# Peptides against a protein of PDB entry 7K3S, part 51

Target 1, 60 residues: chain A of PDB entry 7K3S
Amino acid sequence: MEELSGKPLSYAEKEKLKEKLAFLKKEYSRTLARLQRAKRAEKAKNSKKAIEDGVPQPEA

## One batch from the design tools (peptide; made by RFdiffusion4, then SolubleMPNN)

Design b2_p28_3_s1
Fold by OpenDDE base, seed 1:
Structure b2_p28_3_s1 (fold): chain B 60 residues (1-60), chain A 28 residues (1-28)
Amino acid sequence: as target 1 above (60 residues)
Amino acid sequence: EEELKEVRKKAEEEAEEEAKKWEEELEK
């Protein structure tokens, strides 16, 4: 990481960085929501299989 | 205002290309 330690960013550069950060936060939130849906779907699949195999579900 | 919208659009396009690289790395 070259230290950008020397020059204050222009107003235009700051707005460009705010926009990149807003986009990255949106994509992070989208990816997290996909991961959470996948984890719920996997848990539901495993619960269905455990019922079919006659394994007692751990009470919640 | 129009130059700021173009800089904005170009920054969104560059950030989308960066996000695609990260999506391809996460799908591997």
Scores: peptide ipSAE 0.129, ipTM 0.699, DockQ to the pose 0.047
Fold by OpenDDE base, seed 2:
Parts: C-alpha cells; structure tokens; sequence
Structure b2_p28_3_s1 (fold): chain B 60 residues (1-60), chain A 28 residues (1-28)
C-alpha cells in the first residue's frame, strides 16, 4: 500500500478515496452500533435471568 | 453522469469489502 505516498493523487483519485472513506466510516459506525446493541441486549437478558434465579446482579 | 455513477458504485463495493474485513477483525 506504499504507492499512494509518493505521487500527487489526481482529483478523481482523491474523490474516489473520499467516497471509500465515507462509506467505510458509515459501515464502521453501523457495526459499532450493532455490537453495542447486542451487548445491551445480552446485559438485559442476563439481568432478567438473574432476577428470575434470585441471584444478585453484578453492578457494572 | 453515468460514468461518475459507475465510479461511485465501484468505490462503494470496494469499501464494503474493506468494511467486512474490519467486522471480522472486531468479532475476534
């Protein structure tokens, strides 16, 4: 991936890279939000089960 | 205009493939 560091990128190459970076940032944000939602859902499931089983919930 | 749409589409496809690699790395 070193070929981009030595030559001035054309306008078209810069716009293509901006579009790729914008899309990649969007997908990263989507994946992070999905992971955080899954973690919250797991915590909620474990909390419900701990109440049902009479086990003290570990405080976060 | 059509050529710019094809360039955008290819850039989105390549960026989606890169995003999948990052998803697989975050799941490890």
Amino acid sequence: as target 1 above (60 residues)
Amino acid sequence: EEELKEVRKKAEEEAEEEAKKWEEELEK
Scores: peptide ipSAE 0.135, ipTM 0.699, DockQ to the pose 0.046
Fold by OpenDDE base, seed 3:
Structure b2_p28_3_s1 (fold): chain B 60 residues (1-60), chain A 28 residues (1-28)
Amino acid sequence: as target 1 above (60 residues)
Amino acid sequence: EEELKEVRKKAEEEAEEEAKKWEEELEK
């Protein structure tokens, strides 16, 4: 347990934390966009295959 | 100015390491 000794963070430490949080939010958004693209691409492949196989598409 | 660039670079490296831990946890 590092004692978060209640010393107010310096201006430089606050800017470091803001930059870290901005980076983490960017990476999270990038990973989420990749995952959503992959899921859409998989659904499109499955839909194309089900049309080719003559199977009724489950209504979304 | 160089010290501020090094602090930024270290913060980005630490944030990349944390992002990799979250990616590995999302793949489980």
Scores: peptide ipSAE 0.132, ipTM 0.700, DockQ to the pose 0.044
Fold by OpenDDE base, seed 5:
Structure b2_p28_3_s1 (fold): chain B 60 residues (1-60), chain A 28 residues (1-28)
Amino acid sequence: as target 1 above (60 residues)
Amino acid sequence: EEELKEVRKKAEEEAEEEAKKWEEELEK
């Protein structure tokens, strides 16, 4: 178990961690945006079905 | 400069593997 808990991180290690955190934040924001689009699309489908079931088809 | 590019590439690969674990947990 490398005792990373006591030594000040080198400049290179700090830059590596900043890049890793920037990448993780980007992927998290992308996944969250997909989830929010999916929830909006589901609500739009449910609203269309509720309108379609609520319009009596005129008997021709 | 090349050593910094390799360290960046390894950090992106590790971060992509961690992001895939979080995506799999959100699909369950």
Scores: peptide ipSAE 0.133, ipTM 0.703, DockQ to the pose 0.050

Design b2_p28_3_s2
Fold by OpenDDE base, seed 3:
Structure b2_p28_3_s2 (fold): chain B 60 residues (1-60), chain A 28 residues (1-28)
Amino acid sequence: as target 1 above (60 residues)
Amino acid sequence: DKELKEVVEKAREEAEKKAAEWEKELEE
C-alpha cells in the first residue's frame, strides 16, 4: 500500500477537486449521451443499407 | 509549491479513477 503520504488536502483544495470532478463527470455524461445517439443513428443507417441492398431493383 | 503539486497529483489519480469508471460505462 503506497502510503498516501500527502498532507491532508485543505478543505478548500478538496472542494476545488470535487468541483473539477463534477464538471468532468458532467462533460463526460454529455459526451456519452452524444456517442450513444450517434451509435443508434449508425445502426439505423446500417439497417437502411441492408434493406436497400436486399431489395433487388426491379429490372426494367 | 510541493503541497500544490501533491494536490494536483491526487486530483489526477481521482480523475483517472473516475475516467476508468466512465470507460466501463462507454463499453455498455
Scores: peptide ipSAE 0.100, ipTM 0.642, DockQ to the pose 0.033
Fold by OpenDDE base, seed 2:
Structure b2_p28_3_s2 (fold): chain B 60 residues (1-60), chain A 28 residues (1-28)
Amino acid sequence: as target 1 above (60 residues)
Amino acid sequence: DKELKEVVEKAREEAEKKAAEWEKELEE
């Protein structure tokens, strides 16, 4: 393991890193929630189309 | 300048590692 001989982060640098990480986590969670809503909307659209086309829904 | 670059690089590596942990938690 190469000891990354980097100076220890100052308190202010650590807090700034934590803020950036918290922001990134929030944006990921927001993006995931959007993706999950999109996938549910696509599944609902495909199910509606399958009913309209007379195709039986595959039981999950 | 070199010390500031090293601090920034370490902070980047820590951020990338934490991002990968969150990506894994979000895939479960």
Scores: peptide ipSAE 0.102, ipTM 0.645, DockQ to the pose 0.029
Fold by OpenDDE base, seed 5:
Structure b2_p28_3_s2 (fold): chain B 60 residues (1-60), chain A 28 residues (1-28)
Amino acid sequence: as target 1 above (60 residues)
Amino acid sequence: DKELKEVVEKAREEAEKKAAEWEKELEE
């Protein structure tokens, strides 16, 4: 029986951890919003290429 | 030194648990 008698984190240490977790959650949400914007921009580029590649060039 | 390591390890386990919850919410 290894007594994992880890001393309870002080109130100040718990608050510092909550602040770090809140920062990580914010950076994650920011990264997700960037990924979703990138995926929408890629679909818009692929749709524009599909329209441009599907228009027969007028014979000059 | 040991007390600081236990604080950091418990902090890491709580952060990894929260990261895994957020990764799961992205895969849905």
Scores: peptide ipSAE 0.090, ipTM 0.627, DockQ to the pose 0.029
Fold by OpenDDE base, seed 4:
Structure b2_p28_3_s2 (fold): chain B 60 residues (1-60), chain A 28 residues (1-28)
Amino acid sequence: as target 1 above (60 residues)
Amino acid sequence: DKELKEVVEKAREEAEKKAAEWEKELEE
């Protein structure tokens, strides 16, 4: 039963947590941008394969 | 005690809000 609940985080601990959160947010945004690019590239490959497989694109 | 509990609760709400923003951004 770790009593982590009772000590006020020191100013230094709060600043270290803010820095860690800012770092995690930056790495998250970078990973998300890569994921979104990969998802777009997969959709573009699937559409290219549908054209190559002779499936008539529905004319708009 | 009360001020510390409020600071921890506010920090938790801000963390949960940021986590929900990240989950929403991951679902798109």
Scores: peptide ipSAE 0.090, ipTM 0.602, DockQ to the pose 0.028

Design b2_p28_3_s4
Fold by OpenDDE base, seed 1:
Structure b2_p28_3_s4 (fold): chain B 60 residues (1-60), chain A 28 residues (1-28)
Amino acid sequence: as target 1 above (60 residues)
Amino acid sequence: LEELEEVKRKAREEAERKAAEWEAELEA
């Protein structure tokens, strides 16, 4: 794929790359939101388990 | 004009297909 480095990308190729980048940014944001939900759910499970195990929650 | 709209439609459908392939690869 080295032959593409010497030719200026056409307008159409640049727009296609922008669309791809916008898509990847959207998927990245969705993945981050999913990860944040998972982390919150895990914290909530661990908090419930810590209460059930009689470990006093450290007051923040 | 119709041919240009068809080319744009096909290009969108190809982009959406390729996006769906990447979504599937990212969710796998």
Scores: peptide ipSAE 0.094, ipTM 0.624, DockQ to the pose 0.034
Fold by OpenDDE base, seed 4:
Structure b2_p28_3_s4 (fold): chain B 60 residues (1-60), chain A 28 residues (1-28)
Amino acid sequence: as target 1 above (60 residues)
Amino acid sequence: LEELEEVKRKAREEAERKAAEWEAELEA
C-alpha cells in the first residue's frame, strides 16, 4: 500500500488537478454530444429504412 | 452501436493520455 503521503498538495499540483478535471469534463461533454448525435442518426436511418421497406413497388 | 462504443473508447484513451502527460509533468 503506497502511503497516500498526507502532504498537502502544492498550489501547482492543485492547479494541474483542476486542469485535469476541466479537460476530463470537456471530453465527457464532447463524447456525450457525439453519442446523442449518433443516436439521432441511427434513429433517422432506421426511420428511412422503414419508409423504403413500406413503399409498395408499383406493379409493372 | 459499435461506432458509439468506438467514439467512447477513443475519447477515454485521449483523456487517459492527457492525464498521464500531466502526471509525468508532476513527477518531473
Scores: peptide ipSAE 0.117, ipTM 0.685, DockQ to the pose 0.044
Fold by OpenDDE base, seed 2:
Structure b2_p28_3_s4 (fold): chain B 60 residues (1-60), chain A 28 residues (1-28)
Amino acid sequence: as target 1 above (60 residues)
Amino acid sequence: LEELEEVKRKAREEAERKAAEWEAELEA
């Protein structure tokens, strides 16, 4: 754990840090939603291929 | 001087609490 203990952040530096963290949270959530859509699309593609290859789909 | 250090301490604890709340919301 790096000791971020040393420099007193000004009020403005704290607000800037909060804004950066809020931005990072938003970009993470957006990326996660994209990943989940990609995984669903991949599952749908694999299911279509399994039907085409005559492989029984695993029951959900 | 002590009052300024206490204000700084409290404002770190609040920032750490908000960071932990955001991490918990990302795991959910």
Scores: peptide ipSAE 0.113, ipTM 0.627, DockQ to the pose 0.021
Fold by OpenDDE base, seed 5:
Order: sequence, then structure tokens, then C-alpha cells
Structure b2_p28_3_s4 (fold): chain B 60 residues (1-60), chain A 28 residues (1-28)
Amino acid sequence: as target 1 above (60 residues)
Amino acid sequence: LEELEEVKRKAREEAERKAAEWEAELEA
């Protein structure tokens, strides 16, 4: 039985890992929110073009 | 025994460096 004598992470090491995980989760959420806004803006542009292409220009 | 502790120290230092690089790439 190989003792997995991995010295248990100190309290300070565990808190540092929690802070790093919180940072990574924040940046992931920020990037995801940017991507979702970009996709909504693209859909809004495509719907505006579809409406504009369907309006006959008034003959002058 | 000292050699095994040094290998564990180096592996932790490399993991901390890679984690700092990933944090810097996400902040830029």
C-alpha cells in the first residue's frame, strides 16, 4: 500500500486555490456574457437587414 | 528522501507558474 503521503494542503494553500478558482470563474462568466451580447447584436442586425430588404424603396 | 522533496517542490513551482500565465492571458 503506497501511502499517498501527499502532505495535506495547508489552510493558506487551500485559500489561495479558492481565490484562483474564483478569479477563473469570474473571467469565464465575463467572456460568456460578452459572447452572448455579440450573438444578440448579430441577430438584431440580421433581422434589421431582413426588414430593410423587404421594404420596397419608394420610386422617386 | 531529499531528492523526492525537491521534485515535489519543482512540480508545485511549475504548476504555480502555469496558473499565473493563464491568469495573465485572461486579464490581457
Scores: peptide ipSAE 0.091, ipTM 0.629, DockQ to the pose 0.023

Design b2_p28_4_s1 (from b2_p28_4, 9 letters changed)
Fold by OpenDDE base, seed 1:
Structure b2_p28_4_s1 (fold): chain B 60 residues (1-60), chain A 28 residues (1-28)
Amino acid sequence: as target 1 above (60 residues)
Amino acid sequence: IEEVKKKMKEISSLPPEEQKKAEAELEA
């Protein structure tokens, strides 16, 4: 593990790391968007069910 | 051949502007 600390990364290595980072950021944002959509869909289902069951929704 | 391959690998590690300069210097 010791060889990582001394040599400046080449331009190509830096660009490859930037590409990997951009990919990870994209997958993270996609996962968050899916999670947020799922949470909104769950809230909407729960709201619909609570209206159908005559249960008052807690005000926002 | 191995020396040219080494130089090509070194050139590939440079910024694209420096790559073009190093390629031009290798062709000259």
Scores: peptide ipSAE 0.050, ipTM 0.647, DockQ to the pose 0.008
Fold by OpenDDE base, seed 3:
Structure b2_p28_4_s1 (fold): chain B 60 residues (1-60), chain A 28 residues (1-28)
Amino acid sequence: as target 1 above (60 residues)
Amino acid sequence: IEEVKKKMKEISSLPPEEQKKAEAELEA
């Protein structure tokens, strides 16, 4: 076990790191939601194009 | 003055429950 031989973080430093972590988690979730929306829009575009091109969609 | 400023900085780095104890110890 590497002893984290660094000076123990103060309460204020720990809370500031928790706030930074919460911010990063929020931005990750926002980015993931944008990616999922983009993938749904791409699937809808490809499905529309396949109907226009007369290609039978595989029934799910 | 500098020692009081140092103590206030140390108190500001404590959890809020320990801050109240440290403030009470400065008023006695």
Scores: peptide ipSAE 0.048, ipTM 0.634, DockQ to the pose 0.008
Fold by OpenDDE base, seed 4:
Structure b2_p28_4_s1 (fold): chain B 60 residues (1-60), chain A 28 residues (1-28)
Amino acid sequence: as target 1 above (60 residues)
Amino acid sequence: IEEVKKKMKEISSLPPEEQKKAEAELEA
């Protein structure tokens, strides 16, 4: 993929790169939202386990 | 065939308004 470094990108190449960038931004946001949901679910699991194990939750 | 393929590649590199003009000129 080195041949594009010296030539002005065509309109079609620019639009294809914009589409790829929009896709990557969407997948990044989706992955971030999944990660944040997973971390919240893990905290909720750990809090339920701490209640079940009779361990005092560390007061925040 | 190769010249038509070259022109189609050149047309695909143009803005949409210029693509329509170049397609119309190729069909005439």
Scores: peptide ipSAE 0.054, ipTM 0.647, DockQ to the pose 0.008
Fold by OpenDDE base, seed 5:
Structure b2_p28_4_s1 (fold): chain B 60 residues (1-60), chain A 28 residues (1-28)
Amino acid sequence: as target 1 above (60 residues)
Amino acid sequence: IEEVKKKMKEISSLPPEEQKKAEAELEA
């Protein structure tokens, strides 16, 4: 691992880091949207099963 | 040769507009 600790980052290195940060923020947002969709699908599946099994869903 | 390598490294640390100015000062 090169000792990056002592040299000021070049303009090109700073721009590459900004690009990497923008990419990571996009992938994070995409992952959150998938997680929220999965949670909504699970809640909808559980509510459909509770209606089918005649079990009252616990009130929120 | 080493001084030119040092100057090229310093130029690479600058914004693109300042790089162009510093390159023009090296060619003059």
Scores: peptide ipSAE 0.053, ipTM 0.650, DockQ to the pose 0.008

Design b2_p28_4_s3 (from b2_p28_4, 8 letters changed)
Fold by OpenDDE base, seed 4:
Structure b2_p28_4_s3 (fold): chain B 60 residues (1-60), chain A 28 residues (1-28)
Amino acid sequence: as target 1 above (60 residues)
Amino acid sequence: IEEVKELMKKIKSLPPEEQKKAEEELEK
């Protein structure tokens, strides 16, 4: 790991880091959407299992 | 969860100024 900590970043290095940041933001949003979908899918599976196990659904 | 941990590790590989901007955007 080159310690970038002491030299002024070139214009090209700054642009490459901005691109990396934009990519990481996109991957974060994708991962959050996947996590939210997984949580909803697990809730739906648990609700289906509760119906199959004859457990009275808590009235909303 | 593991994909988020890997992403956070990648953010920690950026310079401090860009890490802060990444963390502030992830906290929104």
Scores: peptide ipSAE 0.112, ipTM 0.688, DockQ to the pose 0.063
Fold by OpenDDE base, seed 1:
Structure b2_p28_4_s3 (fold): chain B 60 residues (1-60), chain A 28 residues (1-28)
Amino acid sequence: as target 1 above (60 residues)
Amino acid sequence: IEEVKELMKKIKSLPPEEQKKAEEELEK
């Protein structure tokens, strides 16, 4: 049984890591929103091309 | 896509307790 008793992080180390986590979460959410916007823009371009190519849009 | 992969590598460099919290926040 490997005692992965990693030394308990100091209070200061825990707070610094929480700040890093909050920053990473913010950057993740920003990147995800950018990716979703890019995917919507790509879908809109493909839909315009399909209309121009005379392909019947699947009715919603 | 590459920016998300790089962010995931940075999350994997955190302690396992904080990785779990980051993953739980990614699933929400």
Scores: peptide ipSAE 0.104, ipTM 0.684, DockQ to the pose 0.064
Fold by OpenDDE base, seed 5:
Structure b2_p28_4_s3 (fold): chain B 60 residues (1-60), chain A 28 residues (1-28)
Amino acid sequence: as target 1 above (60 residues)
Amino acid sequence: IEEVKELMKKIKSLPPEEQKKAEEELEK
């Protein structure tokens, strides 16, 4: 019987862990939202280039 | 991002049972 002699986290240590996790989840969500905006901006740039490359320059 | 890395270091410094609870609460 391995004594899992890990001192049970105090209530205060558990609350501090929950706050750290809530912060990590918030930073993850913020990073994901930045990535999604960057991916949308890249698609919009690629669509603009495809329009510019597809417009025949008017021969003068 | 640096704050997340620092928090991950602080989580990795916790006992393995506390790390497992942190990971399980991240997966929910």
Scores: peptide ipSAE 0.120, ipTM 0.704, DockQ to the pose 0.016
Fold by OpenDDE base, seed 2:
Structure b2_p28_4_s3 (fold): chain B 60 residues (1-60), chain A 28 residues (1-28)
Amino acid sequence: as target 1 above (60 residues)
Amino acid sequence: IEEVKELMKKIKSLPPEEQKKAEEELEK
Protein backbone atom coordinates (compact mmCIF):
# COMPACT_ATOMS: atom_id res chain seq x y z
CA MET B 1 0.00 0.00 0.00
CA GLU B 2 1.65 3.26 -1.06
CA GLU B 3 1.89 5.68 1.86
CA LEU B 4 -0.31 8.29 0.14
CA SER B 5 0.08 10.34 3.38
CA GLY B 6 2.66 12.63 1.66
CA LYS B 7 1.28 13.00 -1.90
CA PRO B 8 -1.30 15.73 -2.62
CA LEU B 9 -4.50 13.84 -3.38
CA SER B 10 -5.68 14.29 -6.97
CA TYR B 11 -9.10 15.87 -7.58
CA ALA B 12 -10.45 12.40 -8.46
CA GLU B 13 -9.06 10.89 -5.21
CA LYS B 14 -10.63 13.73 -3.16
CA GLU B 15 -14.03 13.18 -4.83
CA LYS B 16 -13.80 9.40 -4.26
CA LEU B 17 -13.00 10.05 -0.60
CA LYS B 18 -15.93 12.50 -0.26
CA GLU B 19 -18.20 9.79 -1.71
CA LYS B 20 -16.82 7.26 0.81
CA LEU B 21 -17.37 9.76 3.64
CA ALA B 22 -20.97 10.43 2.49
CA PHE B 23 -21.58 6.67 2.33
CA LEU B 24 -20.10 6.13 5.82
CA LYS B 25 -22.29 8.96 7.26
CA LYS B 26 -25.38 7.42 5.63
CA GLU B 27 -24.55 3.96 7.03
CA TYR B 28 -23.82 5.46 10.47
CA SER B 29 -27.16 7.33 10.50
CA ARG B 30 -28.95 4.13 9.43
CA THR B 31 -27.21 2.06 12.13
CA LEU B 32 -27.87 4.74 14.77
CA ALA B 33 -31.59 4.80 13.82
CA ARG B 34 -31.68 0.96 14.08
CA LEU B 35 -29.94 1.06 17.47
CA GLN B 36 -32.41 3.70 18.74
CA ARG B 37 -35.37 1.58 17.52
CA ALA B 38 -33.86 -1.51 19.19
CA LYS B 39 -33.38 0.40 22.48
CA ARG B 40 -37.01 1.64 22.32
CA ALA B 41 -38.22 -1.90 21.59
CA GLU B 42 -36.18 -3.26 24.52
CA LYS B 43 -37.60 -0.56 26.83
CA ALA B 44 -41.13 -1.40 25.59
CA LYS B 45 -40.53 -5.15 26.23
CA ASN B 46 -39.15 -4.45 29.71
CA SER B 47 -42.12 -2.15 30.47
CA LYS B 48 -44.59 -4.78 29.18
CA LYS B 49 -42.88 -7.49 31.27
CA ALA B 50 -42.91 -5.22 34.35
CA ILE B 51 -46.66 -4.60 33.79
CA GLU B 52 -47.36 -8.34 33.32
CA ASP B 53 -45.31 -9.22 36.44
CA GLY B 54 -46.69 -6.29 38.50
CA VAL B 55 -50.41 -6.58 37.66
CA PRO B 56 -51.83 -9.10 40.10
CA GLN B 57 -54.09 -11.24 37.96
CA PRO B 58 -57.56 -10.47 39.29
CA GLU B 59 -58.46 -13.62 41.14
CA ALA B 60 -61.62 -14.75 39.48
CA ILE A 1 -22.72 -2.96 17.72
CA GLU A 2 -21.18 -5.21 15.03
CA GLU A 3 -22.22 -2.84 12.16
CA VAL A 4 -20.61 0.09 14.07
CA LYS A 5 -17.39 -1.96 14.46
CA GLU A 6 -17.44 -2.67 10.71
CA LEU A 7 -18.02 1.04 9.95
CA MET A 8 -15.08 1.93 12.25
CA LYS A 9 -12.90 -0.57 10.34
CA LYS A 10 -13.96 1.14 7.06
CA ILE A 11 -13.11 4.58 8.55
CA LYS A 12 -9.70 3.22 9.67
CA SER A 13 -9.08 2.16 6.03
CA LEU A 14 -9.41 5.81 4.88
CA PRO A 15 -6.45 8.24 4.77
CA PRO A 16 -5.77 9.89 8.18
CA GLU A 17 -7.12 13.32 7.04
CA GLU A 18 -10.43 11.75 6.04
CA GLN A 19 -10.57 9.63 9.20
CA LYS A 20 -10.40 12.91 11.13
CA LYS A 21 -13.21 14.42 8.99
CA ALA A 22 -15.31 11.25 9.41
CA GLU A 23 -14.79 11.31 13.21
CA GLU A 24 -15.51 15.07 13.42
CA GLU A 25 -18.77 14.61 11.50
CA LEU A 26 -19.65 11.58 13.66
CA GLU A 27 -19.27 13.79 16.76
CA LYS A 28 -21.67 16.49 15.33
Scores: peptide ipSAE 0.106, ipTM 0.684, DockQ to the pose 0.019

Design b2_p28_4_s4 (from b2_p28_4, 9 letters changed)
Fold by OpenDDE base, seed 4:
Structure b2_p28_4_s4 (fold): chain B 60 residues (1-60), chain A 28 residues (1-28)
Amino acid sequence: as target 1 above (60 residues)
Amino acid sequence: LEEVKAKMEEIKKLPPEEQKKALEELEA
């Protein structure tokens, strides 16, 4: 069946597309939360290494 | 989040075949 590039999506195809878009929004939000946690963990590791390397923390 | 929302609204405006392809490229 040649799906002619111009046929409007069926109701079922539109709902499947909406589900895929909702899934991608969820995966993006999950990835963003992982990235933010990783950046916080990296900063915490770098702060621990700076303490171990004897670099005086700038006194506020 | 707003950038991804924008990309998704752009994908929704594409023809059906290009929507399928753009979703496949985003799932790969």
Scores: peptide ipSAE 0.088, ipTM 0.682, DockQ to the pose 0.018
Fold by OpenDDE base, seed 5:
Structure b2_p28_4_s4 (fold): chain B 60 residues (1-60), chain A 28 residues (1-28)
Amino acid sequence: as target 1 above (60 residues)
Amino acid sequence: LEEVKAKMEEIKKLPPEEQKKALEELEA
């Protein structure tokens, strides 16, 4: 059986490819949003620590 | 998003056999 390795992608293969691309774009956007949230949370923690370290605890 | 689009345009330039393989590797 000569598997004609040259057959253009069927309509179904092209639609499956579009679906995979849409999924990958969604997962990429989710991961990027998570990373941006993590970086904002880290900056907020560092800013809070800098404020707490810059306030001399009143000597009791 | 642009990187995912670029990878997709590269996959479209591959022969049909390699396109299938690259798509299976992205699904795994």
Scores: peptide ipSAE 0.092, ipTM 0.677, DockQ to the pose 0.015
Fold by OpenDDE base, seed 3:
Structure b2_p28_4_s4 (fold): chain B 60 residues (1-60), chain A 28 residues (1-28)
Amino acid sequence: as target 1 above (60 residues)
Amino acid sequence: LEEVKAKMEEIKKLPPEEQKKALEELEA
């Protein structure tokens, strides 16, 4: 068992770690919202193409 | 995104010192 010889993080180090974790969660949520928006935009483009391909060309 | 989520969940399971190191490595 590797001794978890980690000195107990000072109160300040624990607060800094909590801040970093909160920042990472925020950036994750922001990136997730961007990808969800991109995926919705892609689906909307693909749905438009499916409508355009599904319109029978008017026979001349 | 799933990779960032997975890494964040893995980091939360690590000891506090390893969490610090893994966060510094993700921010670099």
Scores: peptide ipSAE 0.096, ipTM 0.696, DockQ to the pose 0.060
Fold by OpenDDE base, seed 1:
Order: sequence, then C-alpha cells, then structure tokens
Structure b2_p28_4_s4 (fold): chain B 60 residues (1-60), chain A 28 residues (1-28)
Amino acid sequence: as target 1 above (60 residues)
Amino acid sequence: LEEVKAKMEEIKKLPPEEQKKALEELEA
C-alpha cells in the first residue's frame, strides 16, 4: 500500500502537531529560563571572585 | 520566544508530508 504521502493531515494529526508545538514552546521557555538563571548566577560568582581577588589581604 | 514562534509558524507552513516527518522525528 503506497501510503499516499499527499493526504492532508487528519484532525487528530493536526491536534497532535499543535500539542507537540506547545510542548516544544514550553521546553524552550524552560531552557531559556534556566540559561538566564545560569548567566545571572555566573555573573554573581564572577562579581564575588572580583571582590575576593580585589581585597588586599591585610598584612598581618 | 519570538524565534520559537517563528520556527513553529515555519513548521506549520511545511507541506503535510514534512509536517508528518517532523512529528515522527519528535516521537522518536
């Protein structure tokens, strides 16, 4: 049976596509939020290191 | 977010065959 590749997507296939696209949008948004959190955390670590490296130890 | 929306709209503009393949690749 040549599955006629030209058949329009059924209603169920279109809804499944919409669900997958919604899922991908959610995962992308989650990944972006993680990346933005990581960049903020890295900036906060780099600022702490710059403060620690910039404090001359008082000569005892 | 706008880039993902753009990619989603591009996938919706694909021929129904390519949409099916993109669906199968996401299930695999």
Scores: peptide ipSAE 0.111, ipTM 0.693, DockQ to the pose 0.015

Design b2_p28_5_s1
Fold by OpenDDE base, seed 1:
Structure b2_p28_5_s1 (fold): chain B 60 residues (1-60), chain A 28 residues (1-28)
Amino acid sequence: as target 1 above (60 residues)
Amino acid sequence: DELEKELKKEEEELEKKVREEMEKRLKE
């Protein structure tokens, strides 16, 4: 496994690595934005349930 | 050499971060 650290990357391999890094940065940002939206939606649902449990149902 | 080491390290770190945040999103 040590032989991968010793060869300089070709120009084409460096450009491919830059494209991969740009893709990974985009997927990371997209994933964080989805996670943050999910956590906000969960907090909003939990807050709505806490309000509904605190309102006495009007006796019909 | 130093730039290639930095790019490789950034790749491994970003791949790890993407995986960890995807796994968190699938568990929530």
Scores: peptide ipSAE 0.066, ipTM 0.654, DockQ to the pose 0.048
Fold by OpenDDE base, seed 5:
Structure b2_p28_5_s1 (fold): chain B 60 residues (1-60), chain A 28 residues (1-28)
Amino acid sequence: as target 1 above (60 residues)
Amino acid sequence: DELEKELKKEEEELEKKVREEMEKRLKE
C-alpha cells in the first residue's frame, strides 16, 4: 500500500504540478484533435474509394 | 489511443494531487 501520506507539497511543488497539468491538458487536446482529423481523413478516403468503385465507366 | 489514455491518466493523477493539497491547506 503506497501511503499517499506523502509530505505536504510545498507551494513551488503545487505550482509545478499546475504547470504540468496545464501542459498535459494542452498535449491531450492536441493529440485528440490529431486523432479526430486522422479518423475524418480515413472516412473521406474510404468514401472516395466507394464512389470510384461505384461509377460505371462510360462506354466509349 | 494509448498516448491519449496515458495523458488522461497522468492529468487525473496530477489534478487529484493538486486538489488534495489545496483542501489540506484550507483546513489548517
Scores: peptide ipSAE 0.103, ipTM 0.677, DockQ to the pose 0.029
Fold by OpenDDE base, seed 4:
Structure b2_p28_5_s1 (fold): chain B 60 residues (1-60), chain A 28 residues (1-28)
Amino acid sequence: as target 1 above (60 residues)
Amino acid sequence: DELEKELKKEEEELEKKVREEMEKRLKE
């Protein structure tokens, strides 16, 4: 499907592209925030396990 | 033309970033 790269996008196609970009920006930010929360929760679980297993925490 | 090319590149880059972050989430 290579044929339409030479036609200027219609006004409606440009607005649809802007909406898609806004959606993708939102989903990226939402996903990144979820991953950052997951990673923090995993670190907190691993730190709790290391305390329970009597492993000396590396001094910060 | 330049703005349309920039918007298409930004779309592709954002779609790639969303895919990469979703893939990271599946490996955790």
Scores: peptide ipSAE 0.064, ipTM 0.648, DockQ to the pose 0.047
Fold by OpenDDE base, seed 2:
Structure b2_p28_5_s1 (fold): chain B 60 residues (1-60), chain A 28 residues (1-28)
Amino acid sequence: as target 1 above (60 residues)
Amino acid sequence: DELEKELKKEEEELEKKVREEMEKRLKE
């Protein structure tokens, strides 16, 4: 595989790389925000269950 | 070109981060 590391990119290739970086930054931030929201929702469900299991049902 | 090397490195690092966060989301 020729390492493309040694040839200077054309102006068009540099702009395409900047667009790709901007896209990847956006997908990273979106994925991270979704992951953090999922983890918060899971913790909130687990805390609600721990409260429900930790309240002794009043014996009828 | 130093700027080109930095941009290529940043691309690889961002692709890696996107992949790692997608893999974490598939395991949770």
Scores: peptide ipSAE 0.066, ipTM 0.650, DockQ to the pose 0.047

